# Peptides against a protein of PDB entry 4PAS, part 19

Target 1, 39 residues: chain A of PDB entry 4PAS
Amino acid sequence: SVNQASTSRLEGLQSENHRLRMKITELDKDLEEVTMQLQ
Target 2, 39 residues: chain A of PDB entry 4PAS as posed
Amino acid sequence: SVNQASTSRLEGLQSENHHLRMKITELDKDLEEVTMQLQ

## One batch from the design tools (peptide; aimed at target 1 R9)

Design b1_p29_7_s1 (made by RFdiffusion4, then SolubleMPNN; its pose is not in this set)
Fold by OpenDDE base, seed 1:
Parts: sequence; C-alpha cells; structure tokens
Structure b1_p29_7_s1 (fold): chain B 39 residues (1-39), chain A 29 residues (1-29)
Amino acid sequence: as target 1 above (39 residues)
Amino acid sequence: MLEEIKKEKEGVQSELTKVEQQIQELQQQ
C-alpha cells in the first residue's frame, strides 16, 4: 500500500534515479573528451 | 583513463538498474 513512508521513499528513489542518469551523461561526456584527446 | 571511466560508468549503470527496480516494486504495491 502507498502510505507516507512509501511516498517519501519513492520520491527519494526518483531523485536518485535522476542523479544517476545525469552522472551517466557526465561520464559519457568525459569518455568523449578523453577519446578525442587520445586520437 | 578510458578504462577507468568505463568502469565507473558500468558501476553507475548497475546502481541505476537497482534504483529503477526499487521504483518499479514500490509502484506495484
């Protein structure tokens, strides 16, 4: 059942999901930059 | 450096998968 604790946990997980997706984007940029520098 | 960043990305992707699974489980309750 969705209670206040479950809602707060879901909001925390959604925030973490967003953070992790942004971190992947940053790492992809870093990979691109390093790849270009190695060429 | 490339391999280190790739390894970090794999780690972050693993954590992302876990978080997404937890979201799905909570949404099914």
Scores: peptide ipSAE 0.685, ipTM 0.917, DockQ to the pose 0.928
OpenDDE base, seeds 2, 3, 4, 5: peptide ipSAE 0.685, 0.684, 0.685, 0.684; ipTM 0.917, 0.917, 0.917, 0.917

Design b1_p29_7_s2 (made by RFdiffusion4, then SolubleMPNN; its pose is not in this set)
Fold by OpenDDE base, seed 2:
Structure b1_p29_7_s2 (fold): chain B 39 residues (1-39), chain A 29 residues (1-29)
Amino acid sequence: as target 1 above (39 residues)
Amino acid sequence: RLEEIQRELQGVRSKLAETEAEIQALLAA
């Protein structure tokens, strides 16, 4: 159903959102590490 | 490498904004 499709899409987006937030954390750490190495 | 990471961050943040916008759209429907 449309409602089921919307729910599935929402859940997928929420999972992706979480993944992206984790990636930002990882990249921020990488940036910090590289910055320190350049100093 | 520093500039590469910064570009990756920009891309990820942009995608995050897109997902957040679509989430809000679905919740508002």
Scores: peptide ipSAE 0.684, ipTM 0.918, DockQ to the pose 0.941
OpenDDE base, seeds 1, 3, 4, 5: peptide ipSAE 0.683, 0.684, 0.684, 0.684; ipTM 0.918, 0.918, 0.918, 0.918

Design b1_p29_7_s3 (made by RFdiffusion4, then SolubleMPNN; its pose is not in this set)
Fold by OpenDDE base, seed 1:
Structure b1_p29_7_s3 (fold): chain B 39 residues (1-39), chain A 29 residues (1-29)
Amino acid sequence: as target 1 above (39 residues)
Amino acid sequence: MLEEIKKEKEGLQSELTEVDAEIAALKAA
């Protein structure tokens, strides 16, 4: 149904949102590490 | 290396913005 399709899409987007946030967090840690190494 | 990571982060943040916009649109429907 349309509702099922919409909810599935929403859940997919929410999982993607989480994935992106986690990757950004990882990059922030990488930035911290590189910054520290350059000092 | 720092600048490359920053560029990647900026790209991911842009994608995140788009995802959030789509989520908002679906929730508003």
Scores: peptide ipSAE 0.651, ipTM 0.910, DockQ to the pose 0.950
OpenDDE base, seeds 2, 3, 4, 5: peptide ipSAE 0.650, 0.651, 0.651, 0.651; ipTM 0.910, 0.910, 0.910, 0.910

Design b1_p29_7_s4 (made by RFdiffusion4, then SolubleMPNN; its pose is not in this set)
Fold by OpenDDE base, seed 3:
Structure b1_p29_7_s4 (fold): chain B 39 residues (1-39), chain A 29 residues (1-29)
Amino acid sequence: as target 1 above (39 residues)
Amino acid sequence: KLEEIKKEKEGLQSKLTEVDKEIQELLAE
């Protein structure tokens, strides 16, 4: 069931997963900053 | 701006959920 295409897809998804998590973390920081500025 | 960021985050979280689902599907193969 495991083949090169699946492995490549998995690696791409894992990279995207990391990217998305990092971006969400950045947005959380942005939200914190904006919230503080609105106070 | 705050609501714009929240909406962007929600979109990214939705995509993350999709990515996680696909990862689990591949790992289950």
Scores: peptide ipSAE 0.663, ipTM 0.912, DockQ to the pose 0.935
OpenDDE base, seeds 1, 2, 4, 5: peptide ipSAE 0.662, 0.661, 0.662, 0.661; ipTM 0.912, 0.911, 0.912, 0.911; seed 2 fails the geometry check

Design b1_p29_8_s1 (made by RFdiffusion4, then SolubleMPNN; its pose is not in this set)
Fold by OpenDDE base, seed 1:
Structure b1_p29_8_s1 (fold): chain B 39 residues (1-39), chain A 29 residues (1-29)
Amino acid sequence: as target 1 above (39 residues)
Amino acid sequence: SNQEKLLVQQNYKTLSLEQLAEKLEELRK
């Protein structure tokens, strides 16, 4: 149904958002490590 | 929905940050 398709799309976006948030957290840690190494 | 629009925008922003990180990694090689 239209509602099922919409909810599935939202769940997909939520999952992707979670993945991306985890990825950016790791990138932030990498940048922090680089910053410390440059000091 | 507004929630979907926000998620799309946030996902786009973070994807852009990933691309920037990749470019920075390439510059640091």
Scores: peptide ipSAE 0.106, ipTM 0.652, DockQ to the pose 0.030
OpenDDE base, seeds 2, 3, 4, 5: peptide ipSAE 0.100, 0.102, 0.102, 0.103; ipTM 0.648, 0.653, 0.650, 0.651

Design b1_p29_8_s2 (made by RFdiffusion4, then SolubleMPNN; its pose is not in this set)
Fold by OpenDDE base, seed 5:
Parts: sequence; C-alpha cells; structure tokens
Structure b1_p29_8_s2 (fold): chain B 39 residues (1-39), chain A 29 residues (1-29)
Amino acid sequence: as target 1 above (39 residues)
Amino acid sequence: SNQEKLLVLQNMHTLSLEQLAQLLQQLKE
C-alpha cells in the first residue's frame, strides 16, 4: 500500500541518516588524529 | 503527515551527505 511504501521509505532514510551521522563522527575523529600527528 | 516527515528526513539526509563530502575532501588535502 501507499502507506506501507511511505513508512518503509521513511525508515530507510532514518537508518541511512543515522549511518551517515556516525560516519561523519568517525571522519571528524580521524581528521583530528591526523592533525594532532602533524603537529 | 508522512509527506512532511519524508521531506524533513530527505533534507537532513542531503545535509549529511554534503557534510560527509566536505570531510572527505579535507582528508584528501
């Protein structure tokens, strides 16, 4: 149904957004670590 | 509504992708 498709899409985007936010946090940490090592 | 929730999430998702791209670019410099 249209409602099932919309809720599935919403849940998919929510999980993907969370994954991306976690990756951003990891990359921020990596960038900080590299910056510290270059000092 | 479901449509409003979807639009908000799509916008947040786009911003996350842009931030990720910026960080990846910084790591390459």
Scores: peptide ipSAE 0.178, ipTM 0.746, DockQ to the pose 0.032
OpenDDE base, seeds 1, 2, 3, 4: peptide ipSAE 0.108, 0.164, 0.169, 0.169; ipTM 0.685, 0.739, 0.741, 0.741

Design b1_p29_8_s3 (made by RFdiffusion4, then SolubleMPNN; its pose is not in this set)
Fold by OpenDDE base, seed 2:
Structure b1_p29_8_s3 (fold): chain B 39 residues (1-39), chain A 29 residues (1-29)
Amino acid sequence: as target 1 above (39 residues)
Amino acid sequence: SNQKKLLVQQHMHTYSDEQLAQKLQQLEQ
């Protein structure tokens, strides 16, 4: 149904949003490490 | 130098923001 397709799309978007937030957190950590190395 | 640190930070933030923006654009299609 249209509702099942919409729900599956939303679940995919939520999962990807979580993945992207985790990647930002990783990059922020890498930035912190680089910043410490430049001190 | 503080300038070198700032340049590295700006570059990494810009790159991260660009990668995020590209990925968000792909999900909106």
Scores: peptide ipSAE 0.046, ipTM 0.524, DockQ to the pose 0.025
OpenDDE base, seeds 1, 3, 4, 5: peptide ipSAE 0.031, 0.036, 0.044, 0.041; ipTM 0.480, 0.450, 0.518, 0.513

Design b1_p29_8_s4 (made by RFdiffusion4, then SolubleMPNN; its pose is not in this set)
Fold by OpenDDE base, seed 4:
Structure b1_p29_8_s4 (fold): chain B 39 residues (1-39), chain A 29 residues (1-29)
Amino acid sequence: as target 1 above (39 residues)
Amino acid sequence: SNQEKLLVLEHMHTLSDEQLAQLLQQLRE
């Protein structure tokens, strides 16, 4: 159904959103480490 | 700072997992 397709797409977006948030957190940590190393 | 810009981008472009879960629930009703 259209609803099943919509829910499956949104589940995919939810997982991708979580992945991207984790990547952002990783990059933030990497930037913090580089900043500390440059001080 | 680059970190500050990254945090701003995170807030502007990402939904919380809770918000996405709520949206999923609404589509299932």
Scores: peptide ipSAE 0.046, ipTM 0.531, DockQ to the pose 0.038
OpenDDE base, seeds 1, 2, 3, 5: peptide ipSAE 0.036, 0.036, 0.037, 0.036; ipTM 0.520, 0.523, 0.529, 0.516

## One batch from the design tools (peptide; aimed at target 1 L20)

Design b1_p30_1 (made by RFdiffusion4; failed a check: the pose's geometry)
Pose (drawn by RFdiffusion4):
Structure b1_p30_1 (pose): chain A 39 residues (1-39), chain P 30 residues (1-30)
Amino acid sequence: as target 2 above (39 residues)
Amino acid sequence: SRLEGLQSENHHLRMKITELDKDIEELTMQ
């Protein structure tokens, strides 16, 4: 069952990866909007 | 190997988020 645990770990990390990449998309939008506001 | 690769990638992504948050905060403070 350590093999199934490893598979679940990978899937969980893939989900976390997506969450982080969606957050970076949002932050890039924030950087642009604030840069426009400041300039 | 796949687990280690994703853990390194997710760590790198967290560091990128920290950099972006700092840049946005510095701009907001101006």

Design b1_p30_1_s1 (made by RFdiffusion4, then SolubleMPNN; from b1_p30_1 with R2E L3I L27V; failed a check: the pose's geometry)
Amino acid sequence: SEIEGLQSENHHLRMKITELDKDIEEVTMQ

Design b1_p30_1_s2 (made by RFdiffusion4, then SolubleMPNN; from b1_p30_1 with L27V; failed a check: the pose's geometry)
Amino acid sequence: SRLEGLQSENHHLRMKITELDKDIEEVTMQ

Design b1_p30_1_s3 (made by RFdiffusion4, then SolubleMPNN; from b1_p30_1 with L3I; failed a check: the pose's geometry)
Amino acid sequence: SRIEGLQSENHHLRMKITELDKDIEELTMQ

Design b1_p30_1_s4 (made by RFdiffusion4, then SolubleMPNN; from b1_p30_1 with L3I D21E; failed a check: the pose's geometry)
Amino acid sequence: SRIEGLQSENHHLRMKITELEKDIEELTMQ

Design b1_p30_2 (made by RFdiffusion4)
Pose (drawn by RFdiffusion4):
Structure b1_p30_2 (pose): chain A 39 residues (1-39), chain P 30 residues (1-30)
Amino acid sequence: as target 2 above (39 residues)
Amino acid sequence: EREELEEKLEEIEEEREEVLEELEENNEEI
């Protein structure tokens, strides 16, 4: 069952990866919007 | 107001860098 645990771990990390990439997309938008507001 | 916006931009950049570090660590774990 350690094999199934490893598979679950990978899937969980993939889900975490997506969550982080979505957050970077939001932050890039924030950076642009604040930069426009400041300039 | 300008100073507050500059501070806000710096905070956003820091947060982005932290998220990028976390993504790099996650990529290594994958």

Design b1_p30_2_s1 (made by RFdiffusion4, then SolubleMPNN; from b1_p30_2, 17 letters changed; failed a check: too like the target's own chain)
Amino acid sequence: MKEELQKKLEHLRMEKTEVEKDLEEVEKQI

Design b1_p30_2_s2 (made by RFdiffusion4, then SolubleMPNN; from b1_p30_2, 17 letters changed; failed a check: too like the target's own chain)
Amino acid sequence: MEEELKKKLEHLRMEKTEVEKDLEEVEKQI

Design b1_p30_2_s3 (made by RFdiffusion4, then SolubleMPNN; from b1_p30_2, 19 letters changed)
Fold by OpenDDE base, seed 5:
Formats: C-alpha cells, sequence, structure tokens
Structure b1_p30_2_s3 (fold): chain B 39 residues (1-39), chain A 30 residues (1-30)
C-alpha cells in the first residue's frame, strides 16, 4: 500500500540517518585521538 | 610521525565533511 511504501522509505531514511550519525561519532573520536597525539 | 598524523587528521576531516553532506541529504528527505 501507499502507507507501507511511505513507512518503509521513512524507516530506511531513519536507519541511514542513524548509520551516518554513528559514523560521525566514530570520526570525531578518531579526530580527537589524532589531535591528542599531535600535542 | 608528526607529518603522518597531520595527513591522517586531514583525511579524517575530509571524510567527516563528506559524511555530514550525506547526513544533510538524508535529513532533508525525512
Amino acid sequence: as target 1 above (39 residues)
Amino acid sequence: MKQELQERLEHLRMEKSEVEKDLKKVEEQI
């Protein structure tokens, strides 16, 4: 149904949003670690 | 060592910038 397609799309976008946010968190940690090693 | 760390830091900054652009595109679709 149109509702099922819209829900599945939103769930896919939310999952990708979460994945990308987690990747930013990992990158921020790596940036902090490298920055500390440069001090 | 210091130069390799600077290159790593720049690589991580570039990767973060690309992920942030992708995140923005996803958030604009939600």
Scores: peptide ipSAE 0.684, ipTM 0.914, DockQ to the pose 0.945
OpenDDE base, seeds 1, 2, 3, 4: peptide ipSAE 0.684, 0.683, 0.684, 0.684; ipTM 0.914, 0.914, 0.914, 0.914

Design b1_p30_2_s4 (made by RFdiffusion4, then SolubleMPNN; from b1_p30_2, 18 letters changed; failed a check: too like the target's own chain)
Amino acid sequence: MKKELQEKLEHLRMEKTEVEKDLAETEQKI

Design b1_p30_3 (made by RFdiffusion4; failed a check: a repeat of another design)
Pose (drawn by RFdiffusion4):
Structure b1_p30_3 (pose): chain A 39 residues (1-39), chain P 30 residues (1-30)
Amino acid sequence: as target 2 above (39 residues)
Amino acid sequence: SRLEGLQSENHHLRMKITELDKDIEELTMQ
C-alpha cells in the first residue's frame, strides 16, 4: 500500500502545482495593473 | 524522481509568488 500512497502523493503534488500556477497568473495580472496605476 | 521533481518545482513556484508579492507591495507603497 505504500505504492498507492506514492501515487496519491504525486497526484496531490500535481493539484498543488496547478494551484500555485493559477496564483502566479493572478499575481502577474496584479503586477501589471498596479504598474499601470503607478505609471 | 517525478515526485522529487514536483516538490522542487512547487517550492520554486512558492518562491516566485513571494517575489511577485514583494514587487507588488513595493509598487503599492510608492

Design b1_p30_3_s1 (made by RFdiffusion4, then SolubleMPNN; from b1_p30_3 with L3I D23E L27V; failed a check: too like the target's own chain)
Amino acid sequence: SRIEGLQSENHHLRMKITELDKEIEEVTMQ

Design b1_p30_3_s2 (made by RFdiffusion4, then SolubleMPNN; from b1_p30_3 with R2E L3I D21E; failed a check: too like the target's own chain)
Amino acid sequence: SEIEGLQSENHHLRMKITELEKDIEELTMQ

Design b1_p30_3_s3 (made by RFdiffusion4, then SolubleMPNN; from b1_p30_3 with L3I D21E; failed a check: too like the target's own chain)
Amino acid sequence: SRIEGLQSENHHLRMKITELEKDIEELTMQ

Design b1_p30_3_s4 (made by RFdiffusion4, then SolubleMPNN; from b1_p30_3 with R2E L3I; failed a check: too like the target's own chain)
Amino acid sequence: SEIEGLQSENHHLRMKITELDKDIEELTMQ

Design b1_p30_4_s1 (made by RFdiffusion4, then SolubleMPNN; failed a check: too like the target's own chain; its pose is not in this set)
Amino acid sequence: SLTSRIEGLQSENHHLRMKITELEKELEEL

Design b1_p30_4_s2 (made by RFdiffusion4, then SolubleMPNN; failed a check: too like the target's own chain; its pose is not in this set)
Amino acid sequence: SLTSRIEGLQSENHHLRMKITELDKELEEL

Design b1_p30_4_s3 (made by RFdiffusion4, then SolubleMPNN; failed a check: too like the target's own chain; its pose is not in this set)
Amino acid sequence: SLTSRIEGLQSENHHLRMKITELEKDLEEL

Design b1_p30_5 (made by RFdiffusion4)
Pose (drawn by RFdiffusion4):
Structure b1_p30_5 (pose): chain A 39 residues (1-39), chain P 30 residues (1-30)
Amino acid sequence: as target 2 above (39 residues)
Amino acid sequence: SLEEELEELGVFDDEYHEIREEIEEAEEEI
């Protein structure tokens, strides 16, 4: 069952990767919007 | 720390914590 545990671990990390990447997309939007506000 | 920076950036929401819980359970099983 350690094999199934490894598979679950990878799937979970993939889900976490997507969450982080969605956050980066948002932050890039914030960077642009604040930069436009300041300039 | 990386954790403090990620918390400040708002990365640690409910969804992040639900995903981490699953990962930590799988790591314990390994």

Design b1_p30_5_s1 (made by RFdiffusion4, then SolubleMPNN; from b1_p30_5, 13 letters changed)
Fold by OpenDDE base, seed 4:
Structure b1_p30_5_s1 (fold): chain B 39 residues (1-39), chain A 30 residues (1-30)
Amino acid sequence: as target 1 above (39 residues)
Amino acid sequence: SLLDLLKKLGVLDEEFLEIRQKIEEAEAKI
């Protein structure tokens, strides 16, 4: 149904959003570590 | 490490790393 397609698309976008947020957090941590090593 | 960060950013690729390794191996023989 149209509603099932819309809900599945929303779930996919939510999952990708979560993945991207986790990746940003990982990069922030790596940047902090590099910054500390360069000091 | 900085190298790991650059890999995660997609700035470094495997070809670059292979070239760097070959240079380091050549320098170690001198």
Scores: peptide ipSAE 0.040, ipTM 0.366, DockQ to the pose 0.048
OpenDDE base, seeds 1, 2, 3, 5: peptide ipSAE 0.034, 0.028, 0.026, 0.032; ipTM 0.435, 0.426, 0.378, 0.442

Design b1_p30_5_s2 (made by RFdiffusion4, then SolubleMPNN; from b1_p30_5, 13 letters changed)
Fold by OpenDDE base, seed 1:
Parts: sequence; structure tokens; C-alpha cells
Structure b1_p30_5_s2 (fold): chain B 39 residues (1-39), chain A 30 residues (1-30)
Amino acid sequence: as target 1 above (39 residues)
Amino acid sequence: SLEDLLKALGVYDEEFLEIKQKIEEAEKKI
């Protein structure tokens, strides 16, 4: 149904958003560590 | 924040910019 397609799309976007947020958090930590090593 | 750290280093990471853009696009579609 149209509702099922909309729900599936939303779930896909939410999961991708979560994945990207996790990745940016990982990069933030890695760059923070590099910054500490350069000080 | 990651963005503040990149600014402090004087380097913008391309992967950061791509990820940030994708997050913003995903949030607009929700």
C-alpha cells in the first residue's frame, strides 16, 4: 500500500541517518585524538 | 564539534562534508 511504501522509505532514511551520525561521531573522535597527538 | 575541530586545524575533510550533507538531506526527507 502507499502507507507501507511511505513507512519503508521513512525507516530507510532513519537507518541511514543513524549510520551517518555514527560515522561522523567516529570521525570526530579520531580527529580529536590526532589533535591531542599534535599538541 | 567535528566542524570546530576541522576549523581549528584549518582543514576541511571532504568525507565530513559529504556525510554532513547526506545527514541534512536525509533529515529534510523525513
Scores: peptide ipSAE 0.027, ipTM 0.440, DockQ to the pose 0.082
OpenDDE base, seeds 2, 3, 4, 5: peptide ipSAE 0.024, 0.020, 0.024, 0.024; ipTM 0.429, 0.332, 0.430, 0.429

Design b1_p30_5_s3 (made by RFdiffusion4, then SolubleMPNN; from b1_p30_5, 12 letters changed)
Fold by OpenDDE base, seed 1:
Structure b1_p30_5_s3 (fold): chain B 39 residues (1-39), chain A 30 residues (1-30)
Amino acid sequence: as target 1 above (39 residues)
Amino acid sequence: SLEELLKKLGVFDEKFLEIKQKIKEAEEKI
C-alpha cells in the first residue's frame, strides 16, 4: 500500500539519519585529534 | 591527518545531500 511504502521509506531515512549522526560523532573526535596535533 | 578528515567530511556531505534529496522527493508526494 501507499502507507506501507511511505513507512518503509521513512524507516530507511531514519536509519540513515542515525548512521550520519554516528559519523558526525566520529568526525568530532577526529577533529579534536587534529586540533591537538596542530597546537 | 587533516587530509583524511577532509576526505571523510566530503563523504559525509555527499550522503547528507542524498538524504536531503530523498526528503524533498517525499515532501513532494504529500
Scores: peptide ipSAE 0.029, ipTM 0.415, DockQ to the pose 0.194
OpenDDE base, seeds 2, 3, 4, 5: peptide ipSAE 0.029, 0.026, 0.027, 0.028; ipTM 0.446, 0.437, 0.444, 0.449

Design b1_p30_5_s4 (made by RFdiffusion4, then SolubleMPNN; from b1_p30_5, 14 letters changed)
Fold by OpenDDE base, seed 5:
Structure b1_p30_5_s4 (fold): chain B 39 residues (1-39), chain A 30 residues (1-30)
Amino acid sequence: as target 1 above (39 residues)
Amino acid sequence: SLLDLLAALGVLDPEFLEIRQKINEAEKKI
Protein backbone atom coordinates (compact mmCIF):
# COMPACT_ATOMS: atom_id res chain seq x y z
CA SER B 1 0.00 0.00 0.00
CA VAL B 2 2.67 2.57 0.95
CA ASN B 3 4.79 1.66 -2.08
CA GLN B 4 1.71 1.83 -4.32
CA ALA B 5 0.86 5.30 -3.01
CA SER B 6 4.43 6.48 -3.58
CA THR B 7 4.48 5.02 -7.10
CA SER B 8 1.12 6.60 -7.93
CA ARG B 9 2.34 9.97 -6.63
CA LEU B 10 5.52 9.74 -8.68
CA GLU B 11 3.56 8.82 -11.82
CA GLY B 12 1.20 11.74 -11.21
CA LEU B 13 4.10 14.17 -10.76
CA GLN B 14 5.84 12.83 -13.86
CA SER B 15 2.65 13.18 -15.89
CA GLU B 16 2.10 16.74 -14.68
CA ASN B 17 5.74 17.63 -15.33
CA HIS B 18 5.38 16.30 -18.87
CA ARG B 19 2.16 18.28 -19.41
CA LEU B 20 3.82 21.48 -18.16
CA ARG B 21 6.88 20.92 -20.36
CA MET B 22 4.62 20.47 -23.37
CA LYS B 23 2.81 23.70 -22.50
CA ILE B 24 6.08 25.61 -22.09
CA THR B 25 7.24 24.31 -25.48
CA GLU B 26 3.98 25.46 -27.05
CA LEU B 27 4.39 28.94 -25.57
CA ASP B 28 7.99 29.07 -26.77
CA LYS B 29 6.84 28.20 -30.29
CA ASP B 30 4.09 30.81 -30.19
CA LEU B 31 6.55 33.48 -29.04
CA GLU B 32 8.96 32.49 -31.80
CA GLU B 33 6.21 32.75 -34.41
CA VAL B 34 5.13 36.17 -33.13
CA THR B 35 8.75 37.33 -33.15
CA MET B 36 9.21 36.18 -36.74
CA GLN B 37 5.98 37.91 -37.80
CA LEU B 38 7.19 41.19 -36.29
CA GLN B 39 10.41 41.06 -38.34
CA SER A 1 17.67 31.65 -25.59
CA LEU A 2 14.87 33.87 -26.83
CA LEU A 3 12.95 33.05 -23.66
CA ASP A 4 15.87 34.09 -21.47
CA LEU A 5 16.09 37.39 -23.32
CA LEU A 6 12.35 37.99 -22.98
CA ALA A 7 12.56 37.13 -19.28
CA ALA A 8 15.39 39.63 -18.80
CA LEU A 9 13.32 42.29 -20.57
CA GLY A 10 10.32 41.57 -18.32
CA VAL A 11 8.02 40.92 -21.27
CA LEU A 12 7.19 37.27 -20.55
CA ASP A 13 3.58 36.39 -20.00
CA PRO A 14 2.69 35.81 -16.33
CA GLU A 15 1.26 32.42 -17.32
CA PHE A 16 4.63 31.43 -18.73
CA LEU A 17 6.37 32.42 -15.51
CA GLU A 18 3.83 30.47 -13.47
CA ILE A 19 4.29 27.37 -15.64
CA ARG A 20 8.08 27.58 -15.26
CA GLN A 21 7.66 27.83 -11.51
CA LYS A 22 5.32 24.81 -11.49
CA ILE A 23 7.84 22.76 -13.48
CA ASN A 24 10.56 23.65 -10.99
CA GLU A 25 8.31 22.80 -8.05
CA ALA A 26 7.28 19.49 -9.60
CA GLU A 27 10.91 18.55 -10.19
CA LYS A 28 11.76 19.28 -6.55
CA LYS A 29 8.93 17.01 -5.38
CA ILE A 30 10.13 14.04 -7.43
Scores: peptide ipSAE 0.034, ipTM 0.532, DockQ to the pose 0.080
OpenDDE base, seeds 1, 2, 3, 4: peptide ipSAE 0.026, 0.028, 0.028, 0.027; ipTM 0.514, 0.519, 0.520, 0.518

Design b1_p30_6_s1 (made by RFdiffusion4, then SolubleMPNN; failed a check: too like the target's own chain; its pose is not in this set)
Amino acid sequence: ALTSRIEGLQSENHHLRMKITELEKELEEL

Design b1_p30_6_s2 (made by RFdiffusion4, then SolubleMPNN; failed a check: too like the target's own chain; its pose is not in this set)
Amino acid sequence: ALTSRIEGLQSENHHLRMKITELEKDLEEL

Design b1_p30_6_s4 (made by RFdiffusion4, then SolubleMPNN; failed a check: too like the target's own chain; its pose is not in this set)
Amino acid sequence: ALTSRIEGLQSENHHLRMKITELEKKLEEL

Design b1_p30_7_s1 (made by RFdiffusion4, then SolubleMPNN; failed a check: too like the target's own chain; its pose is not in this set)
Amino acid sequence: MKKELEEKLEHLRMEKTEVEKDLEKVEKEI

Design b1_p30_7_s2 (made by RFdiffusion4, then SolubleMPNN; failed a check: too like the target's own chain; its pose is not in this set)
Amino acid sequence: MRKELEERLKHLRMEKTEVEKDLAAVEAQI

Design b1_p30_7_s3 (made by RFdiffusion4, then SolubleMPNN; its pose is not in this set)
Fold by OpenDDE base, seed 5:
Structure b1_p30_7_s3 (fold): chain B 39 residues (1-39), chain A 30 residues (1-30)
Amino acid sequence: as target 1 above (39 residues)
Amino acid sequence: MEKELQEKLEHIRMEKTEVEKKLKEVEAQI
């Protein structure tokens, strides 16, 4: 149904949003680690 | 060492910028 397709799309976008946010958190940690090594 | 760390830092910054761009594209669709 149109509702099921819309829900599945939203769930996919939410999952990707979460994945990307987690990746930013990892990259921020890596930035901190490298920055500390440069001090 | 310092040069290699600077290259790593720049690599991570570039990757972060691309991830942030994708994040904004996803957030604009939610």
Scores: peptide ipSAE 0.679, ipTM 0.914, DockQ to the pose 0.952
OpenDDE base, seeds 1, 2, 3, 4: peptide ipSAE 0.679, 0.679, 0.679, 0.678; ipTM 0.914, 0.914, 0.914, 0.914

Design b1_p30_7_s4 (made by RFdiffusion4, then SolubleMPNN; failed a check: too like the target's own chain; its pose is not in this set)
Amino acid sequence: MKKELEEKLEHIRMEKTEVEKDLAEVEKKI

Design b1_p30_8 (made by RFdiffusion4)
Pose (drawn by RFdiffusion4):
Structure b1_p30_8 (pose): chain A 39 residues (1-39), chain P 30 residues (1-30)
Amino acid sequence: as target 2 above (39 residues)
Amino acid sequence: EAEENLEELEHYAEHDPELSERLTDYEELW
């Protein structure tokens, strides 16, 4: 069952990777919007 | 899409303490 645990770990890390990539996308939007507001 | 991904991540975090801790940190920081 440690094999199934390893599979689950990978899948969870992949879900976490997508969460973080979606957050970067949002932050890039924020950086642009604030930069436009300041300039 | 973001909410669905968060729900999927929370499901994995229920069984993975390290993933649960990082998810709590993200929630507190963001």

Design b1_p30_8_s1 (made by RFdiffusion4, then SolubleMPNN; from b1_p30_8, 19 letters changed)
Fold by OpenDDE base, seed 1:
Structure b1_p30_8_s1 (fold): chain B 39 residues (1-39), chain A 30 residues (1-30)
Amino acid sequence: as target 1 above (39 residues)
Amino acid sequence: EKKEIEKKLLEYAKTDPELKKRLEEDKKKY
């Protein structure tokens, strides 16, 4: 159904949003570590 | 400042409603 397709799409977008936020956190940590090492 | 941003992102991840939903579904499945 249209509603099932929409809910599945939303769930996919929410899971991708979570993944991307975790990746940003990881990259921020990596950047902090590099910054500290260069000081 | 970056540490505070990281903290907020981690807090958001813990409160992510889809993640919580999936975890609850897994609890029911197993």
Scores: peptide ipSAE 0.050, ipTM 0.443, DockQ to the pose 0.046
OpenDDE base, seeds 2, 3, 4, 5: peptide ipSAE 0.050, 0.034, 0.037, 0.038; ipTM 0.438, 0.418, 0.424, 0.420

Design b1_p30_8_s2 (made by RFdiffusion4, then SolubleMPNN; from b1_p30_8, 18 letters changed)
Fold by OpenDDE base, seed 2:
Structure b1_p30_8_s2 (fold): chain B 39 residues (1-39), chain A 30 residues (1-30)
Amino acid sequence: as target 1 above (39 residues)
Amino acid sequence: EKKEIEEKLEEYAKTDPDLKKRLEEDKKKY
C-alpha cells in the first residue's frame, strides 16, 4: 500500500540519519586525534 | 575524549529515539 511504502521509506531515512550521525561522531573523534598529533 | 564523544551522542539522542534506546542499552552492559 502507499502507507506501507511511505513507512518503509521513512524507516530507511531514519536508519540513514542514524548512520550519518554516528559517522559525524567518528569524524569528530578522528579530527580530535589528528589535532592532538599536530600539537 | 570519551566524555566529549558521550556528550555529543547524548545530544543526538535528544532527536533520535532509536539512538537513545541503543545508548541506554549500552550503558546497561557496563
Scores: peptide ipSAE 0.025, ipTM 0.369, DockQ to the pose 0.049
OpenDDE base, seeds 1, 3, 4, 5: peptide ipSAE 0.019, 0.019, 0.019, 0.019; ipTM 0.329, 0.351, 0.354, 0.352

Design b1_p30_8_s3 (made by RFdiffusion4, then SolubleMPNN; from b1_p30_8, 16 letters changed)
Fold by OpenDDE base, seed 1:
Structure b1_p30_8_s3 (fold): chain B 39 residues (1-39), chain A 30 residues (1-30)
Amino acid sequence: as target 1 above (39 residues)
Amino acid sequence: DMEEILKRLEEHAKTDPELRERLEEDKKLF
C-alpha cells in the first residue's frame, strides 16, 4: 500500500540519518585530533 | 595516527554513494 511504501521510506531515511550522524561524530573527533596535533 | 585520519577525511570528502542512492530513490517519488 502507499502507507507501507511511505513507512518503509521513512525507516530507510531514519537509518541513513543515524549512519550520517555517526560519520559526523567520527569526523568531529578526527578534526579535534588534527587540531591538537597542529598546535 | 595522522595518516589514518587523513585517509578517512579523504574518503569522506568524496560523494557518499549510499546517501546518493537514498536521494535518487526519493527523487523517483516525485
Scores: peptide ipSAE 0.032, ipTM 0.474, DockQ to the pose 0.062
OpenDDE base, seeds 2, 3, 4, 5: peptide ipSAE 0.032, 0.031, 0.032, 0.032; ipTM 0.468, 0.463, 0.469, 0.473

